# Peptides against a protein of PDB entry 4HTP: the designs that were tried, part 132

Target 1, 231 residues: chain A of PDB entry 4HTP
Amino acid sequence: SQTVASHVPFADLCSTLERIQKSKGRAEKIRHFREFLDSWRKFHDALHKNHKDVTDSFYPAMRLILPQLERERMAYGIKETMLAKLYIELLNLPRDGKDALKLLNYRTPTGTHGDAGDFAMIAYFVLKPRCLQKGSLTIQQVNDLLDSIASNNSAKRKDLIKKSLLQLITQSSALEQKWLIRMIIKDLKLGVSQQTIFSVFHNDAAELHNVTTDLEKVCRQLHDPSVGLSD

## One batch from the design tools (peptide; made by RFdiffusion4, then SolubleMPNN)

Design b2_p21_1_s4 (from b2_p21_1, 9 letters changed)
Fold by OpenDDE base, seed 4:
Structure b2_p21_1_s4 (fold): chain B 231 residues (1-231), chain A 21 residues (1-21)
Amino acid sequence: as target 1 above (231 residues)
Amino acid sequence: SQEEKIAQWQEIKAEHLEELE
């Protein structure tokens, strides 16, 4: 079945997240999220204009924006150290080189940018001169690859995990990889609360999530901002 | 096609941004 996520570039989500992160005020952060959400809803309506009662929702995006609330996908088994080693290998970085050491020692303030402890930012600067300027993945494809990683982690298939990670990395820009890393680590550092994200999505979203703890159910049942829980 | 749908998405985004400006 056709989904919005199958047509929305992952790059567009990442650009939105980047705008949110760079925004200083709560109002600006909300604006950028709302713009993306409204565009998503408009596209949903256009895509499904002839189909009623579709199960498609904002869930594919929401689970990437609020990865700490993910309950469907099992643990990735991926840590910063694993990613560091993977990048060193993939990018053929000298092991004793500055960039390799930055990735491995990401917690130590070695850089001028004050990004100590933020692996994703450190990775971004290493990747920026080495990666594609624009990625090719859709939100659906990213989720499929992440599902594969989680499934293969559960199955202890390390080779297949690496394969899926390589697909993510090779088809993503440095900026997209920065956000992908944060999604995997489950810390986006947006500077906006979960409550704010829910409130912008739907007035009843926080309440429904508190009761159900099911992010997909929240996104599906409250897809229409005009239809409440009592309806 | 996939390309047409992506183009439609980009158009929706552009229109929405113009409405907010």
Scores: peptide ipSAE 0.519, ipTM 0.870, DockQ to the pose 0.798
Fold by OpenDDE base, seed 3:
Structure b2_p21_1_s4 (fold): chain B 231 residues (1-231), chain A 21 residues (1-21)
Amino acid sequence: as target 1 above (231 residues)
Amino acid sequence: SQEEKIAQWQEIKAEHLEELE
């Protein structure tokens, strides 16, 4: 079935997340999220104009924005050390070189940027001169690849995990990979709370999530911001 | 086509930004 996520570039989500992260005030952070959400809803209405009973919702984006609330996918089995080794291999970085050591020792302060302990930021600076300027993946394609990783991790198919990771990496910009890493590690560092994200999405979202713990159900049932739980 | 839908998304996004500006 046709979904909004199948047509929205992953780059646009990442750009929104980057704007949110760079914004200092709560109000500005909320504005950037709301702009993306409103665009999504408008596109949903246009895409599904002749179809009233669709299951399509903001869920494909929401599960990437709030990855710690993911319940549908099994664990990825991916840690920073695995990603570091993968990047060293993929980028053919000298193992004793500066960039390889930065990735492996990401917790140790190595530079002036203050990025110690943030693997995604360290990876970003290593990737920036080496990766595509613009990615080609949609939000749906990113979710499909993440589903594949989780499924193959459960099945202990390490080779297929690597294949899906390579596809994500080779089709993504450095900025997109920064955010993808944070989604996989489940720490976006947006500077805005889960409660704030829910409150912007729908007034009843936090309550429904607290009862159901089902992020997809929250996104589907509360798709319309004007229709409450009691309606 | 997928390309037309992506273009439509970009248009919606641009229009929304202009309305907020």
Scores: peptide ipSAE 0.527, ipTM 0.873, DockQ to the pose 0.766
Fold by OpenDDE base, seed 1:
Order: sequence, then C-alpha cells, then structure tokens
Structure b2_p21_1_s4 (fold): chain B 231 residues (1-231), chain A 21 residues (1-21)
Amino acid sequence: as target 1 above (231 residues)
Amino acid sequence: SQEEKIAQWQEIKAEHLEELE
C-alpha cells in the first residue's frame, strides 16, 4: 500500500533532526519537530484524500525519532565497534591511519571538536569528504533495510546483515549516516525528552503509550491532533 | 509517479522548513 514514508526522503528527516540538535532552546527544538510533523500530516491528507480508514501514520518516522521505544523490530546486534570495522573496510582506511584510529578509539579525546564518546560525530567527519553529498533513500526504504538487519541478526546471518548495512551506507550522505548510526545505537542526542516529543505529537500520546507501549498504535489512534483519546 | 509525489512533498516541506542540504 502507498504510504507517506515511501515518498519522504530520509535526508529530510535527518535535516530536521540536525536542526533540532543545533537549536539551543527548547522552543526552537519543538518548532523544528512541529514543522516536520505538520508537513507530514499535510502530505498524508493529500496522499490519502480519496481513501478512508488507511493504516498509514507517522509511525515510520516516529520509530526512528524514538528508537529506544521500538518493540516491533528486534535488536540489531550492532555496536560501535562493528560499525568502525565496517567503515574501515568499506572506505579502505589504513588500519594504523588517523581515521581508522579515530573510529576505533572514538571514546578517547583525540580531536579539537570535543566529540569524544559520540561515535556518530566521529564517523561524520571521516565520511564527509568520502561519501555522497545527497542520499537516495526514503524513510520506508530505511525502515525496510533496518527490518532486514534485525531479522538477519535473529537468524544469525552475519553476511546478510553486512549486505543491508552496506546498502544503507552507500546510499546515504555523511549527515544521513550520522543520524542513521544514532538510530541504530538508539541515542539521538536531540536535547529534548521523550515526553516533549509525545506532547508535540498529540496531547494524549504519552498516556496512550504508557498504557499500550505500542508506538504504532499511538501514531495511528492519535493521528489527528484534534481527536482525543476519549472521543 | 514517485518523482511527482516527492516533488509534492518538497513543495509542502518548503512551506515549513528551510533547506539544510
């Protein structure tokens, strides 16, 4: 079935997340999230104008924004060390070179940027001069690839995990990969709480999530901000 | 088409978001 996520570039979500991260105040962070959400809702209405009772919702984006609340997709089995090794291999980095050592020793302060402990930021600076300027993946395609990774992790198919990761990496900009890494590791560092994200999405979202722990159900039932849980 | 739908999304987005990349 046709979904909003099948038409929204992953790059646009990443740009929104980057704006949120760079914003200093809570109000500015909320504004950037609200603008993306409002755009999504407007596009949903346009896309589904002739269809009633669609199951499409903000869920494909929400599960990437709040990856720690993921319950449908199983664990990826991916850690920073695995990603470091993958990038060294993919980019053909010398093992004793500066960039390989930065990736492997990402916890140690080695640079002037103060990004110690943030693997995604270390990866970003290594990738920026070496990868695409703009990615080609939609939000749906990203979720499909992440589903594949989780499924293959459960099945212990390491080769297929690598294949899906390579597809994500080779089709993404450095900025997109920064955020993709944070989604996989489940730490976006946005500077806004889960409660704030839910409150902006819908007034009843936090309550419904507390009861159901089902992020998809929250997104579907509370798709319309004007329709409450009790309505 | 897929391209037309992406273009429609970009138009909607432009009303709210500045281009970052």
Scores: peptide ipSAE 0.510, ipTM 0.846, DockQ to the pose 0.481
Fold by OpenDDE base, seed 5:
Structure b2_p21_1_s4 (fold): chain B 231 residues (1-231), chain A 21 residues (1-21)
Amino acid sequence: as target 1 above (231 residues)
Amino acid sequence: SQEEKIAQWQEIKAEHLEELE
């Protein structure tokens, strides 16, 4: 089935998240999110113009923006230390080298950037001179790979987890990987609350989520900002 | 194609940004 997520580059979501993170004010953060959301809705309407009953929604993006609310996908079983080791291997970094040590000791304030404790930022700077400038993944493809990781983690298939991670990494820019890491670790550091994200998405979104705890249901039922829960 | 899908998305984004200006 045709989905908006199959058309939207993961890079576009990441650039939006980057703008949100860099914005100082709440209003500016909201603006960047709203612009992405509105573009998504406009594209949805265009894509599904001749289809009245579609299950497609903002859910593929929302579950990446609010990864702590994920209930469909099982745990990844991935921690920063695993990612550090993977990057050292993939990038062929000397184990005793500066960059390898930065990744492994990400909690220690050794860097000039003050990124201690933020593994994604440390990884970004290591990756920036080594990775593609532009990724090739769509939001749908990212979610498919993340689904694979979660499924294989549940099945204790470590080799298949590694395979999916390698696909994500090799097809992503340094910036995309920064955000992907944060999605996997479930901490985006956007500087906006969950309630703010929901309020921008739909006035009734927070209420529906509080009752259902189902992010997909929230995105599907409240896809139209003009149609409320009581309608 | 995937390229066509991305192009369609980019067109909608561009139109939206123009409408906001």
Scores: peptide ipSAE 0.574, ipTM 0.926, DockQ to the pose 0.885

Design b2_p21_2_s1 (from b2_p21_2, 8 letters changed)
Fold by OpenDDE base, seed 5:
Structure b2_p21_2_s1 (fold): chain B 231 residues (1-231), chain A 21 residues (1-21)
Amino acid sequence: as target 1 above (231 residues)
Amino acid sequence: SKELEELRKRWEELIKEFEEK
């Protein structure tokens, strides 16, 4: 059956995350998240208008927003060094060139943008002048590719991992790749706590997650913000 | 549906507006 995630561009989520990150105050950060969530719920209602028993929920987005709470897919086996090497290869960067060295030595201060230690930001600036295409992936497609990476990592199929990564990279803008990297590394740097995200999603979300540690169950059971755990 | 398409357009317009800010 159709899902909201199959209709929502990954770019939409990334734009929301970018706005949240750039916002200074907690209230503004919450507003941007709430707007995305409200749009998602409205879209869900429209999409499933004639269907009462659906398993569709905010989970496909939530697991990307809170990647540290991921329990369904196993480890990616991907670190910054692997991504650096992949980008150098894909972009045909000279290994002794400035951009290649920035990616490989991302922890060393370069004086550029003050992004030392933040690989995703360093990658963004390398990609920005080179990646001009608009992203075409939906949230569902991104999750499918990430599932593939995790599965192939468990199976020790390095070639297939690379294939899925290349699909993600070649179908994403520089901004989308920045956030994708952060999702893979599991550090979004949003400046808003997990508890805040849960509280905005549903009043009982934090409690249910504390008991179940199952993000999908939280999203599915508490899909309606007006229906609590005790209802 | 027409309703779904209209909702999607509104969402896209909203996101576009925020990207331009």
Scores: peptide ipSAE 0.103, ipTM 0.699, DockQ to the pose 0.062
Fold by OpenDDE base, seed 1:
Structure b2_p21_2_s1 (fold): chain B 231 residues (1-231), chain A 21 residues (1-21)
Amino acid sequence: as target 1 above (231 residues)
Amino acid sequence: SKELEELRKRWEELIKEFEEK
């Protein structure tokens, strides 16, 4: 079945997240999220115009925006140190070189940019001169690869985990990888609360999530912003 | 569909406008 996520480039979500992060005010952050959400809903209506019973929703995007609330996908088993080693290998960075040391010692302040402790930002600067300008993955493809990683982690198949990670890395821009890392580590640092994200999505979203703890149910049942829980 | 293509183009334009600011 066709989904909105199969048509939306992952780059579009990352660009939105980047705008939210760069925005200083709460109102501006909310505006960027609302614009993305509205575009998604409009695309959904167009895609499913002739189909009455669809299960498609904002869930594929929401689970990437609020990765700490993920309950369907099991743990990735991926830490910053693992990613650092992978990038050093993949990019053929000298082990004693500046960039390799930045990745491995990401917690230690080495520069003036205050990026200490944020592995994704450090990785971004290392990747920027070395990666594609534009990625090729859709939101659905990203979720499929993340599902594969989680499944293979559960099965203790390290080689297959590496394979899926390589697919993500080689098909993504530096900016997309920055946000992908944050999604995997489950810390987006958007500067807006979970409550704010839910409130913008739907007035009843926070309440429904508190009761069900099921992000997919929240997205499906409250897909229409004009239809409430009591409707 | 033509409608989906139009929506995609508008979305891409919006994204581009925000990236250029």
Scores: peptide ipSAE 0.066, ipTM 0.663, DockQ to the pose 0.061
Fold by OpenDDE base, seed 4:
Formats: sequence, structure tokens, C-alpha cells
Structure b2_p21_2_s1 (fold): chain B 231 residues (1-231), chain A 21 residues (1-21)
Amino acid sequence: as target 1 above (231 residues)
Amino acid sequence: SKELEELRKRWEELIKEFEEK
């Protein structure tokens, strides 16, 4: 069976997240999220028009928006230092060069953008002039690669972890990589709470998640915003 | 379907709008 996530570009999610992050007020942040969600639901209805009882849901996106609630996928075992070293290698950055040092010492202010402590932003600026191609990954493909990373981390297969990371990196724009990094590190810095995300998704979402701690169940059971838990 | 294609284009438009800002 097909999924919405197999059709939605990862870049679209990233652009939505970027808009949310840049928005000042809660209302505006919510608007951007709602627009993405509504589009997803409409696409779902169109995709599954002739198919009943599908298991497809918003879960593939939700687990990237709320990565700290991930329970299906095991830990990635990836930290900023690992990513820094990977980028230095991949981009052939001189070790003593400005960009390499920025990545390795991401916690130290450089005085240029004030992005100290935000590795993803530092990486973005390093990547921006070097990424020549647009991203080509769908949300499903991103999740598949992240699944691979987690699985290989559990299996202690470092080489395969690197392989999957390289696939993500080489097929993503600088902006997509910024958000991908934040998803892996599990800190999106959206400026909106988990509770707000759930409330926008469905009125009963927070409650169901509190009981089940299963994000997929929440997304599947509450796919229709008009159908409650007791319906 | 036609509807599916239209919705697919919507995602592309969202990306384009962001890139132009």
C-alpha cells in the first residue's frame, strides 16, 4: 500500500519547520503547522480514496516533528562531534580551516551569527555554499534511512551508519540537513510546545499519548480531527 | 487521479514559495 509520506518531499516539511521557527507568535506558529497538517490529510484522502481501512497516518511526519517521543526507532548514537567529523571528511575541509573549526567548536561563539551551541545552524552555513543540488528525499525515505541508522547503531555497525548518513547528506539541501540534524539530536527549537502540537493535531491527542506513549497509535486512531476517542 | 496530482503540486508549490523568500 502507498503512503502519504512516500509522496511528500522532505523539503516541504523542512520549509514548514523553518516557517514555524521564524514566526514570532504562537498563533502564527500554529498556523504554519496546521496548514501542513491539513494538506497532509487532504492528500491522504485523495491517495486512499478507493481504499478502506488503511494504516497510513501522519505518523511519519509526527515522529520527525516530535523526535523526543520516538519509541519505535532505537537510539541513533549520533552526537554533534560525530557529525562534525563526518562533514569535515565529506566536504574535504581543511582541519585547521575556519569551517572545520566552527563545526568542531560549535559551542564557542564565532562572532558572526551568534549561533553558539546550535550545531545545526553552524552546519547550515558551512553547507549552504557547498550544496549545489536540491534535495530529492521524501519523508518516507528519510525515515527509512533513520531506521537504518538506529538499527545499525544497535548492531554496532558503524560503517553502515556512515553509509546511511552519507545517503541522507548527499541527497539533501543545506536547509534540509539543518533540520535533519535537529531531528537526530532531538531538538528542533520550534518555539512551540509538544502540547501545542498535539492540540493542533487532535483534541484528544495529548490524552491518548499520555496513556499509550505510542505516537503511531495516536496518529492512526486520531487521524480524523472530527472523530474522538469515544466515537 | 487528477485530485492527487493537484495535491502533489501543492507540496511543490510550498517548497517553491519558501525558496523564493
Scores: peptide ipSAE 0.129, ipTM 0.722, DockQ to the pose 0.061
Fold by OpenDDE base, seed 3:
Structure b2_p21_2_s1 (fold): chain B 231 residues (1-231), chain A 21 residues (1-21)
Amino acid sequence: as target 1 above (231 residues)
Amino acid sequence: SKELEELRKRWEELIKEFEEK
């Protein structure tokens, strides 16, 4: 069956996240998230107009927005150092070159941007002049590749992990990769709390998650903002 | 603002495609 996530470009999620991050006020951050969510729900209604009792929900996006709450997908086994080495190899960066050293020593202040300690931002600036301007992946495809990474990590298949990472990287813009890295590392730095995200999604979302710890269940049961837990 | 408008249009087009079916 078709899902909303199979139609929504990953770039659209990343652009939304970028807007949220750049917004200074809580109200603006909430507005950007709400606009994306409303668009998602509207598309869901259109996509499933003639189908009742679908399991499709906001979950594919929510699990990327709140990656620290992921429970279905196992650990990726990926750290910043692994990503740094991968990018150096993939981009054929000289190991003693400026960009390679920036990636490897991402905790050391080297530039004017003040991005020390934020690997995703450092990677972004290295990637920006070297990668595609526009990505081609949907949210579903990103999740499928992340599922593959987690599964292969569990199976200790490093070759297949690398293959999936290469697919993600080669089909993503610098901005998309910035956010993908943050999703993998599980730190989006949006400047809004988990509680705020849940509260905007549904009034009962935080409570249901607190009890079930099941993000998919939260997204599915509380898909309609007007239908509560007691209904 | 321009980027938001482009995003909005893309979503509207996607929605329209399925509403017309």
Scores: peptide ipSAE 0.086, ipTM 0.704, DockQ to the pose 0.953

Design b2_p21_2_s2 (from b2_p21_2, 10 letters changed)
Fold by OpenDDE base, seed 4:
Structure b2_p21_2_s2 (fold): chain B 231 residues (1-231), chain A 21 residues (1-21)
Amino acid sequence: as target 1 above (231 residues)
Amino acid sequence: SEEEKELKERWEKLIEEFLKK
């Protein structure tokens, strides 16, 4: 079945997240999220105009925005150090070079950017001059690759994990990779709470999530902001 | 911003493509 996520570029989600992160005020952060969500819902209605009772929802995006609430996908088994080593290999960075050392020692203040401890930001600056300007992945494709990583981690198939990571990396811009890293590490640093995200999504979202702990169910049942839990 | 405008235009185009079907 067709999904909204299969048509929405991952780059557009990342751009939205970037705007949210850069916004100083709560209201502005909320605006950016709301605009993306509203666009998603409008497209959903268009895509499924002649199809009732579809299971498609905002879930593919929501699980990337709130990766700490992911329950369908098991652990990736990926840490910053692993990503650092992968990038050094993939980009053919000299091991003792400045960029390799930045990635490996991401927790050490470098004095140039206040990015100490934020691996994703450090990676971004290393990747920016080396990567594609525009990625080609949809949200669906990103989720498929992340599913593959989690599944293969569970199966202890390291080679297949690497394969999926390479597909993600080679088809993504530096900005997209920054956000992808944060999704994998499960820390987006958006500056808005989970409660805020839920409240913008639907008034009953936080309550339903507290009861079910099922993000997909929350997104599906509360897809329409005008239909409440009691309806 | 220009980026916001471009994003909006992409959404509009995507929606229009399916509304015409």
Scores: peptide ipSAE 0.374, ipTM 0.866, DockQ to the pose 0.951
Fold by OpenDDE base, seed 1:
Structure b2_p21_2_s2 (fold): chain B 231 residues (1-231), chain A 21 residues (1-21)
Amino acid sequence: as target 1 above (231 residues)
Amino acid sequence: SEEEKELKERWEKLIEEFLKK
């Protein structure tokens, strides 16, 4: 069955997240998230206009926005050091070069940008002059690749993990990879709380999540902002 | 911003394509 996530470019989610991060005020951050969510819901209604009993929801996006709440997908087994080594290899960076050392020593303050400790930001600046301007992946494709990584990690298939990571990297812009890294590491640094995200999504979302701990159920049951838990 | 406008336009086009179907 067709899903909203199969039609929405991953780049559009990343652009929204970038705007949220750059916004200084809470109200502006909320506005950007709300606009994306409203657009998603409108498209859902159009896509499923003549279909009943659809299971499609905001879940494919929500699990990327709140990756720390992921319960369906198992652990990736990926850390910053692994990604650093992968990028050095893939980009053919000199091991003793400035960019390779930045990736490996991302915790050490280097340069004027103040990005120390944020591996994704360090990676972004290394990737920016070397990557495609526009990615080609949908939100669904990103989730499929992440599912593959988690499954292969559980199966201890390191070669297949690398294959899926290569697909993500080669089909993504530097900005998309910045956010993808943050999703994998499970720290988006948006400047808004989990509670705020749930509150904007639905008034009852936080309560339902506290009871079920199931992000997909939250997204499906509370898909309509006008229909509450008691309805 | 121009980027916000472009994003909005992409959503509108996507929705319009399915409303006509």
Scores: peptide ipSAE 0.358, ipTM 0.859, DockQ to the pose 0.960
Fold by OpenDDE base, seed 2:
Structure b2_p21_2_s2 (fold): chain B 231 residues (1-231), chain A 21 residues (1-21)
Amino acid sequence: as target 1 above (231 residues)
Amino acid sequence: SEEEKELKERWEKLIEEFLKK
């Protein structure tokens, strides 16, 4: 069956996240998230207009926005050091070069951008002049690749993990990769709380999640903002 | 912003394609 996530570019989610991060005020951050969510819901209604009892929901996006709440897929087994090494290899960066050292020593202040400790931002600046301007992946495809990584990590298939990572990297812009890294590391640095995200999604979302700890269930049961838990 | 406008337009186009079916 068709899903909203199969039609929405990952780039559009990343652009939204970028706007949220850059926004100074809480209200503006909320606005950007709400606009994306409203567009998603509107498209859902159009996509499923003639279909009843669909299981499609905001879950594919929500699990990327709140990656720390992921319970379906297992651990990726990926840390900043692994990504640094992968980028050095993929981009053919000189090992003793400035960019390679920035990636490997991401915790050390370099004084340029104040991005010490933020591997994703450091990676972004390294990738920006070297990557495609626009990615080609949908949200569903990103989730499929992330699922593959988690599954192969559990199975200790390092070669297949690398393969999936390469697919993600080669089909993503620098901006998309910045956000992808943050999703994998499970720290988006949006400047909004989990509670705020849930409150914008649905009035009962925080409560349902507190009880179930199941993000998919939250997204599915509370897909309609007008239908509450008691309904 | 111009970027926000472009994103909105992409959503609108996507939705319109499915509303016409």
Scores: peptide ipSAE 0.325, ipTM 0.847, DockQ to the pose 0.956
Fold by OpenDDE base, seed 5:
Order: sequence, then structure tokens, then C-alpha cells
Structure b2_p21_2_s2 (fold): chain B 231 residues (1-231), chain A 21 residues (1-21)
Amino acid sequence: as target 1 above (231 residues)
Amino acid sequence: SEEEKELKERWEKLIEEFLKK
């Protein structure tokens, strides 16, 4: 079956997340999220106009926005140090060079940007002059690759993990990779709480998640903002 | 912002392209 996620560029989600992060106030952060969600729902209605019983929902996006709540996908087994080494290899960075050292020593304040301890931001600045300006991946494709990484980590297939990571990296812009890293590490630093995200999605979302701890069920059962749990 | 406008236009285009099929 067709899904909204198979049509939405990952770049558009990343652009939305970037706007949320840069916004100063809660109200503006909420606005950016709401606009993306409303657009998603509108497209869902158009895509599924003649199909009343569909399993498609906001879940593919929600699990990337709230990666700490992921329960379907197992652990990636990926840390900042692994990503640093991968980037040094992929970009052919001199190991004793400035950029390689920034990635490896990301916790030490070496730069003027004050991004010490934020690996994703450090990676962004290294990648910006070296990567594609526009990525080609959809949200569905990103999730498929992340599923592959988690599955292969469980199976201890390091070569296949590397293959999937390379596909993500080579088909993504620097900005998309910044957010992808944060999704993998499970720290988006949006400046908005989980409860706020749920409240914007649906009035009953926080309650249903507290009971079920199943993000997909929350997204499916509460797909329509006008239909409550008691309906 | 101009960036917000561009994002909205992309969504509209996506919907229109689907409805034409």
C-alpha cells in the first residue's frame, strides 16, 4: 500500500526540525510542527480518499521526531566515535588534520561556534563544504535503512551496517546528516517537550502513550484529531 | 519566511501531482 512517508522527502522533515530548533519561543516551535503535521494529514486524505481502512499514519515521521520512544526498532549499536571514524574514512580526512580531530575530540571545545559536546553540529560544519546540497531520500527510505542497521546490529553483521550507513550518508545533505545523527543518537535538542509534541498531535496522545508505550498505536488510533479515545 | 513559503509550496505541489494521476 502507498504511504505518505514514501512521498515526503526527508529533507522537508529536516528543514522543519531546523526551524523548530532555531525558534526562540514555544509558540513558534509549535507552529512549525503543526504546519508540517497539517500538511501531512492533508496529503494523507488525498492519497487515501477512496480507502477508508488504511494502516498508514504519522508514525514514520513521529518515530524520527521522538526517537527515544522507539520500541519497534532495536538498538543501532552506533555511537559518536564510530560515526567519527566512518566520516574520516569516507571523506578521506587526514587523521592528524583539523577536521578529523574535531570529530574525534567533539567533547573538547576547539571551535569558535561553542558546539562542544554536540557531535551532530560538529559533523555538520565538516560536511557542509563536502556533501551534496540536496538529498534524495524519502522518510520511508530513511526508516528502511535505519531498520536495516538495527537488524544487522542484532545479527552482528558489521559489513551490512556500514553499507546502510554509507547509503544514508552519500544520499543526504549536510543538514540532513546533522538531523540523522541526532535521530540515531536519540537527542534532537528541539527545545520542546515530548508532552508538547503529543498535545499538538492529539489531545489524547499523551494518555494513550502512557498506557500502551506504543507510538505506532498512538499514531494510528489518534490519526484524526477530531476523534477521541472514547469515540 | 521565504523558507516556510517554499515548504508549503512543495506540499501543495505534491498533493496536486497526486490528484492529477
Scores: peptide ipSAE 0.373, ipTM 0.865, DockQ to the pose 0.691

